# Designs tried in a protein design run: peptides against a protein of PDB entry 3V4L. Part 77

Target 1, 386 residues: chain A of PDB entry 3V4L
Amino acid sequence: GQPLAKDKVALLIGNMSYWEHPKLKAPLVDVYELTNLLRQLDFKVVSLLDLTEYEMCNAVDEFLLLLDKGVYGLLYYAGHGYENFGNSFMVPVDAPNPYRSENCLCVQNILKLMQEKETGLNVFLLDMCRKRNDYDDTIPILDALKVTANIVFGYATCQGAEAFEIQHSGLANGIFMKFLKDRLLEDKKITVLLDEVAEDMGKCHLTKGRQALEIRSSLSEKRALTDPVQGAPCSAEALVRNLQWAKAHELPESMCLKFQCGVHIQLGFAAEFSNVMIIYTSIVHKPPEIIMCDAYVTDFPLDLDIDPKHANKGTPEETGSYLVSKDLPKHCLYTRLSSLQKLKEHLIFTVCLSYQYSGLEDTVEEKQEVNVGKPLIAKLDMHRGL

## One batch from the design tools (peptide; made by RFdiffusion4, then SolubleMPNN)

Design b2_p13_3_s2 (from b2_p13_3, 6 letters changed)
Fold by OpenDDE base, seed 2:
Structure b2_p13_3_s2 (fold): chain B 386 residues (1-386), chain A 13 residues (1-13)
Amino acid sequence: as target 1 above (386 residues)
Amino acid sequence: METTEVVSMAPNL
């Protein structure tokens, strides 16, 4: 019969905003495009940008809680990385310069933990450099992996080589994602699909002799990312997994705020990633005696590191949001919250209405506090693991 | 002509 997945779960991490290393651009678009494709394949996708070492550990732990017997697990990483002694290390945004294995996440350790969950398929897509780190002489003593015939690695580049991004018109894509996205929805064995992606990369003049896909596989069965999920969640564990994933993707409801002056504001929320939310404000009703009227958001929790200079923009693009701008309402003020994983408490903030009456020179302000609870990934309490 | 640039994702170690 056709292989069935008990469920399908993906963790996608894109690290760009490094503290001590060169900033990347490609992971933003690559994580977003891959998220949308994996959702069309009925994956439960957690998508995270710009994680610290601690936040990456917690994201992996939460991903492992979603895994169980016969579940398909996919880990995608785009960012800085290295390979020492055949072990792949993902570099968090807070990693020192130089970094070592003690500052990084070992992919083979994650694979060991996935094998303990008795997963149906383990896919690793590693969009990172595979150069040796000569500052890390640590030989990791890894426990022996179990012999499971269900592992696939897609490395964006060869051992000892660099991965590259293609910058065009201010956006960038990773070379790997550029070719992977065109084939990812094909009903093919995952190793055959990746081999066709490798051929496409080898034919391209931009990538030929610069970057080549490496495939490592123990996969003995004809398993595809298109394999159907086994029917309605009948187990308590499958119900808990579905509820936990749904909880991590729940947006706040849109609100209509009414001010004393008779102005009405629509407050709306959009998810860009599991840890990135856009807040937008729109004036939906204004009395005719009010000539000028703007609705600002302010007083965010300090844990979110929100710079007021980047808040309340006239376009989504001015916040750094280029991907979801088409799905947002026009003529709003936009604020991007990019670090929802840092939120320990409820998201409480102030909506400030600034307005002017006809024939008065003075601007009037009214303020209303808003509590939207814990949005998106902030519901997982990723901080409770210590 | 929109300039396409190919940039390394390598860290400066």
Scores: peptide ipSAE 0.328, ipTM 0.827, DockQ to the pose 0.704
Fold by OpenDDE base, seed 3:
Structure b2_p13_3_s2 (fold): chain B 386 residues (1-386), chain A 13 residues (1-13)
Amino acid sequence: as target 1 above (386 residues)
Amino acid sequence: METTEVVSMAPNL
């Protein structure tokens, strides 16, 4: 019979906004495109941008809680990285310059923990450079990995080589994701699928002699990302996993705010990523005596580091949201919350209505406080211990 | 013509 997954879980991390290192662009689009494809494959996907060391550790811990016997686990990482002594290190956005293994997440340590969960398949897709870090001579003492025969690594580049992004029209895609996305939905053994992606990269004139996919696998079974999930959750653990994932993807309900002046505001929410939410406000009713009115969002929790200069934009794109803008209502003011993993408490903010009456020069303000609870990933309390 | 650029994801260490 076709192999069955008990469940399918993916953690996707895209680091771009480094503090002490060159900023990247590709991880934004690559994490988004891969999220949408893996959702079509019935994966439970957690997608996270711009994580610190601590936030990356917590994301991995929460991912490991979703893993169990026969579950397919997929970890994708796009960002800075290095490889020392055959160990792959993912670099957090807060990593110092130079960084060391103590500032980074070792993929082989994550693999060890995944093997303890008795997973059905372990897939690592690493869209990062694999150059040696000469500032880190730490020889990792790796415990012997279990012989599980269910491991697949797709490295975007060869050992000691760079990964590249293709920049176009202000956006970028990683070279690896560019080819992976065209094949990811194919009903093929994952190692065969990745081999075909490697061939496509090798045929492209942009990538030929610059970047080549490396596949490392112990996968003894014919397992595919298309393998069907086992039906209704047969265990209490499967129910808990489903609830935990659903909790991390719950948006606030859209609200209709009514101001004393008779203006009605629609407040809406959209997920770009598990830690990135767009707030949008629209005027749905305005009395005729009010000639101008705008609904601003302000007074966000300090933990979110919201710059007011980037809030309340006339387009999603002006907030830095290029991906979900087609699914958003038009003629709103838009605010992008890009760090929901930092949110310690409920998301409380102010909706400020600024308006002018016909024949009065003075602008009037009305304010309403809004509590939307913990949106998306903020429900997992990924800041626990900061 | 929008220029397609291929940029390294390497850190400057």
Scores: peptide ipSAE 0.334, ipTM 0.827, DockQ to the pose 0.697
Fold by OpenDDE base, seed 5:
Structure b2_p13_3_s2 (fold): chain B 386 residues (1-386), chain A 13 residues (1-13)
Amino acid sequence: as target 1 above (386 residues)
Amino acid sequence: METTEVVSMAPNL
């Protein structure tokens, strides 16, 4: 019969905004494109940008809670990385220069934990460099991996080589994602799909002799990313997994704020990533006596590090939101919250209405506090213990 | 012509 997945879960991490290392560009688009493709494949996708070591550890722990017997687990990482002694290390955005294994996440440790969950398939897609870090002399003593015959690694590059991004007109894509996206929806064994991606990379003049995909697998079964999810969640664990995923993807409800002057504001929310939300405001009713009327959001929690210079923009693009701008309402003011994983409390903020009456010189202000609870990934309390 | 550049993702260690 066709293989069935008990469920399908993906964690996608894109690190770009490094503190002590060169900034990357490709992970933004690559995580977004891969998220949309994996959703078409019925994956439960958590997508996260710019994680610290602590935030990456918590994201992996939450991902492991979604894994169980016969579940397909996919981990994608785009960012800085290295490989020492056959161990792959993902570099968090807060990693020092030079970084060491103690500042980084070992992929083989994550694989060990996935094998303990008795997963149906383990896929690692590592869009990072595989050069040795000569500043890290640590030899990780890893326990022997179980023989599960369900492991696939797609390394964007060969051992000891660099991964590259293609920059074009201010956008960038990883070389790996550029070819992976064209084949990801194909109903093929995952190792056959990745072999075809490797051939496509090898034919491209930009990549030939610079970067080559390495496929490492023990996959004994004909497993595909297209494999259907087993029917309605009947186990307690499947219900818990569905609830936990739904909790991490719940947007605040859109609301209509009514001011004393008779102005009505629509407040709405959109997800760009699991840790990135766009707030948008629009004036939906204005009394004729009000000649000028502006609505803006302010007084955000300090944990979100929101620069007011990037808030309340006339376009999503002016906030740094280039990917979801087509799907947003037009003629709003837009604010991008890019660090929802940092939110310890409820998202409380102020909506301020500034307006002028016909025949009065002075501007009037009205304010309303809005509590939207914990949006998206903030519901997982990824900062519990700090 | 939109310039396509291939940039290394390697850190400066």
Scores: peptide ipSAE 0.329, ipTM 0.827, DockQ to the pose 0.710
Fold by OpenDDE base, seed 4:
Structure b2_p13_3_s2 (fold): chain B 386 residues (1-386), chain A 13 residues (1-13)
Amino acid sequence: as target 1 above (386 residues)
Amino acid sequence: METTEVVSMAPNL
């Protein structure tokens, strides 16, 4: 019979905004496209951009809490990375230059921890360079992996090689994701699917002789990403997993704010990623005596590191949000919160209404404080690590 | 013609 997954969980990390290293572009689109595909495959997807070492550790720990016996676990990483002695290291955005294994997450350590969960399938998709880091001569003493025969690695590139992104029209895709996305929904054994992706990469003139997919697998069963989830969550653990995932994806409800001048503002929220939310404001009612009226969001928690220069934009794209702009209301002011993982407390901010009456030169301001609780990933309290 | 550029994801080590 077709294998059944007890559940399907994915952690997707895209690191782009490095402090001490070249900035990347592809991880943005690649994490988003893969999120949408894995959701169509009934995966519970946590998608995170631009994580520090500490935040990556916490994201992995939270992902491991979602894993259990017979669960399919998928880890995708797009970012800088290296490979020393057959160990893959994911580089956090705050990694020093040069970085070492002590500044990075070892994928094989994560695999060990996933094997302790008795998972049904472990898939690693690593869209990173695999060059040796000559500044790190540490030989990781890895504990012996268990023989679970449920492991698949898709490396975007060969050992000792670079991964590449394709930049076009200000966006980029990783070469790996470009081919993976076309096949990911196919009902095939995951190793067969990845082999077909490798063939497609090998046929492409942009990729041929530049990048080649490497597949490493110990997969004894015909497991596919299309494998159905076993029916309604009957176990307490499955209910807990569903609740934890649901909490990490709960948006604030849209609000209608009423000001004393009689202006009504719609305040709305959209998720771009599990740690990235768009706030948008629109004027839904204006008295005729008010000639000019704008609604700005301000006074955000300092932990979110919001640059006011990027807040209250006339388009989602001006905030750096290119992906969800089609699903957003038009004619708003938009603000992108890209670091919701840093939020320790409730998201409290001010809506400032600036307006002018007909025949008065003076601008009037009214302010309302808004508390939206903990949005999205901020509900997991990733900072309350062990 | 949209210029397609292929850029390395390699760090400057």
Scores: peptide ipSAE 0.327, ipTM 0.824, DockQ to the pose 0.693

Design b2_p13_3_s3 (from b2_p13_3, 4 letters changed)
Fold by OpenDDE base, seed 1:
Structure b2_p13_3_s3 (fold): chain B 386 residues (1-386), chain A 13 residues (1-13)
Amino acid sequence: as target 1 above (386 residues)
Amino acid sequence: SMTTELVSFAPNL
């Protein structure tokens, strides 16, 4: 019979905005496109951008809580990385220069923890460099991995080689994702799918002799990302997993705010990633005596590090939101909250209405405080481990 | 000609 997944869970991390290292661009598009493809494959996807070491550890821990016997686990990482002694290290955005293994997440440690969950399939897609870090002399003493025969690594590059992105005049994928996305929905054994991706990437003249896909597999069964999820959650654990994932993807409901002047504001919310939300405001009713009015959002929690210069933009693109702009209402003011993983408390902010009456030169302001609770990933409270 | 540039995911160590 066709193999069944008990469930399918993916964690996607894209690190770009490094503090002490070169900034990347591809991980933004790569995580977004892969999220949409994995959702079509009935994966529960957590998608996170620009994580610190602590935030990456917590994201992995929360991902491991979603794993159980017969669950398919997929970890994707796009960002800086290295490989020492056959161990792959994902580099957080706050990593020092030079970094060491103590500042990074070891993929083989994550694999060990996934094997303890008795997962049905473990897939690692590592869109990172695999050069040795000569500043890190740490030899990881890895305990012997269990013989689970259910592991697949897709490395964007060969051991000791670099992974690349294509920089054009716009948004572009990394080389690996560029070819992976065209095959990912195919009903094939995951190792066969990745082999076809390797052949397609091997035809690319840009990366010929610089980057090649490496597949490492112990997968003894014919398992595919297309494998159907076992029907209705038969266990309490499966129900809990579904509820945890649903909480991490719950948007605030759209609100209609009414001001004393008779202006009505629509406040709306959109998810770009599990840790990235767009807030948008629009004037839905204006009394005729009010000639001009604008609705600004302000007074965000300090943990979100919102620069007011990047808030309240006339387009989503001016906030740095290029991917979801087509799905947003037009003629709003837009604000991008890109660090929802940092939110410890409820998201409380002010909606400030600035308006002018016909025949008055002075602008009037009215303010309303809005509490939307914990949006998206902030519901998991990734900080509760302190 | 749009120059396609390859940018490495290797940090400059």
Scores: peptide ipSAE 0.272, ipTM 0.792, DockQ to the pose 0.706
Fold by OpenDDE base, seed 2:
Structure b2_p13_3_s3 (fold): chain B 386 residues (1-386), chain A 13 residues (1-13)
Amino acid sequence: as target 1 above (386 residues)
Amino acid sequence: SMTTELVSFAPNL
């Protein structure tokens, strides 16, 4: 019969805004496009940008809680990384310069933990460099992996080589994602799909002799990313997993705020990633006696590190939101919350209405506090130490 | 010809 997945879960991490290292651009687009493709494949996708070491550890722990016997697990990482002694290290955005294994996440340790969950398939897609870090003399003593015959690694590059992005004047993919996205929906064994991606990359004159895909696999079964999910969740654990994932992707409901002056504001929310949300405001009703009015958001929780210079923009693009702008209402003010994983409390903020009456010189202000609870990934309480 | 620049994901260590 066709193989069935008990469920399908993906964690996608894109690190780009490094503190002590060169900033990247491709991880933004790559995580977004891969998220949309994996959702079409019925994956439960958690998509996270710009994680610290602590936030990456917690994201992996929450991902491992979603894994169980016969579940398909996919980990994608785009960012800085290295390979020492055949161990792959993902570099968090807060990693020091130079970084060491103690500042980074070892992929083979994550694989060990996934094997303890008796997963049906383990896929790692590593869009990072595989150069040695000469500042890290640590030889990781890894415990012996189980022989599970269900592991697939797609490395964006060969051992000791670099992975690259294409910098154009606009949004562009990394080299690996550029070719992966064209084939990812194909009903093929995952190793055959990745081999076809490797052939397509090998035809690219830009990367010829600089980057080539490496496939490492123990996969003995014909497993595909297209494999259907087995029926309704029959176990209490599967119901809990589905509810946990759904909570981590629940947006606040759109609100209609009414001010004393008779102005009505629509407050709306859109997800860009599991940890990135756009807030938008629009004036939906204005009394005729009010000649001008503006509605802006302010007084955000300090944990979100929101620069007021990037809040209340006339376009989504001015906030740094280039991917979801087509799906947003027009003629709003836009604010991008890019670090929802940092939110310890409820998202409470102020909506301020500034307005002027016909024949009065003075501007009047009215304020309303809004509590939207914990949006998206903030529901997982990733800051609660286990 | 748009100059396609390849930028490495290698940190400057």
Scores: peptide ipSAE 0.240, ipTM 0.775, DockQ to the pose 0.667
Fold by OpenDDE base, seed 5:
Structure b2_p13_3_s3 (fold): chain B 386 residues (1-386), chain A 13 residues (1-13)
Amino acid sequence: as target 1 above (386 residues)
Amino acid sequence: SMTTELVSFAPNL
């Protein structure tokens, strides 16, 4: 029969805004494009940008809670990384310079934990360098991996080589994602699909002799990313998985705020990533006696590090939101919350209305506090214990 | 001409 997945779950991590290392650009677009493709493949996708070591550990732990027997698990990482002694290390944004294995996430440790879940397929897509880190001489004592025939690694580069992004006129894409995205929806065995991506990359004159895709696989079955999910979740574990994923993707409901002056403000929310939300405000009703009227959001939780200079923009692009701007309502003020994983409490903020009456020189202000609970990834409490 | 630049994901270690 056609192979069936019990479910399909993906964790995508894109690290760009490193503290002690060169900043990257490609992971933003690459995580977004891959998220949209995996959603078309019926994956439950968690997409996260710019994670610390602690935040990456928690994201992996939450991903592992979504995994179970016969579930397809996909981990994508784009960022800095290294390979020592056949172990791949993903570098968090807060990693020191030089970083060591104790500052990084070992992919083989994650694989061990995925094998304990008896997953139906494990796919690792590692868009990172595979050079040795000579500042780390630590040999991780890994426990013996289980003998399983359901593992696929797509390394963006070969052992000891670098991975690259192509920067074009302010946009950047990883070389690996550039070729992967064109084939990802094909109904092919995942190792055959990746082999075709490797051939396409091998034709690229920019990376010829600098970067080459490596496929490492134990996959003995004909498994594809296109394999259908088994019908309605009948198990308690499948219900828990669906509820946990739904929590991480629940947006606040859009609301209409009514001010005493008779102005009505629409407040709305959009997800860019699982940890990135756009707030937008618009004036939907204004009394004729009010000649000027502006609505802005302020007083965000300190944990979010919201600079007021980047809040309340006339376009999504002015907030740094280039990807979802087409799907947002026009003629709003926009604010981008890029670190929802840091939110310890409910998202409480103020909507301030500044307005002027006809024939009065003084500006009047009205304020309303808004509590929207924990949006998106903030429902998983990734900072429990800090 | 759009300048194409190839940037490594290797950190400056």
Scores: peptide ipSAE 0.273, ipTM 0.789, DockQ to the pose 0.739
Fold by OpenDDE base, seed 4:
Structure b2_p13_3_s3 (fold): chain B 386 residues (1-386), chain A 13 residues (1-13)
Amino acid sequence: as target 1 above (386 residues)
Amino acid sequence: SMTTELVSFAPNL
């Protein structure tokens, strides 16, 4: 029979906005497209952009809480990385230059922890460089991995080589995701699927002799990403996992704000990623005596590091939101909250209505405070030191 | 011609 997954959980991390390293672009698109594909495969997907070392550790810990016996775990990472002594290191956005293993997450340590959960399948998709870091001569003493025969690594590149993105004038994938996305939905053993992706990537003249997919696997069973989830969650642990994931993806409800002047504002919310939310405002009713009217969002929690220069934009794209713009209402003001993992408290902010009456030169302002609770990933309290 | 540039995920180490 086809193998069954007890559940399917994915953590996708895309690091782009490095402090001390070259900025990347592809991880944005790659995480988004992979999220949509894995959702079609009935994965519970946590998608996170631009994580610090601490935030990456917490994201991995929260991911490990979603893992259990017979669960399929998938970790995708796109960003800077290196490989020393056969150990893969994911580089956080706050990593110093030069970075060391002490500043980075070791994938093999994550694998060890996943093996302790008795997972049904462990898939690592690593869209990062595999060059040696000569500034880190530390030989990690890794604990011996268990022989679980349920492990698959898809490395975007071979050992000692670089992974690449295609920079076009617009949004583009990394080379690995460009080929992976075309096959990811196929009902094939995951190692066969990745081998076909390797063949397709090998036909790419751009990367020929520069990047090649490497597959490392210890997979004794015919497991696929298409493997169905076993039934309704019948265990308490499966219910907890479903609730935990649902909490991490709960958007605030859209609100209709009524101002004293008789203006009505629609306040709406959209998820771009598990840690990225778009707020949008629109005027849904305006008295005829009001000639000009704008609704701005302001007074965000300092932990979110919201630059006012990027808030209240006339398009989602001007906020840096290119992916969800098709699903957003038009003719709004848009604000992108890209660091919801930093939110310790409730998201409280001000909606400021600025308006002018016909025949008055003076602008009038009305303000309403809005509390939307903890949106998306902020419900996981990733800042509570375990 | 859209110049297709490959950008490495390698940091400047």
Scores: peptide ipSAE 0.250, ipTM 0.781, DockQ to the pose 0.714

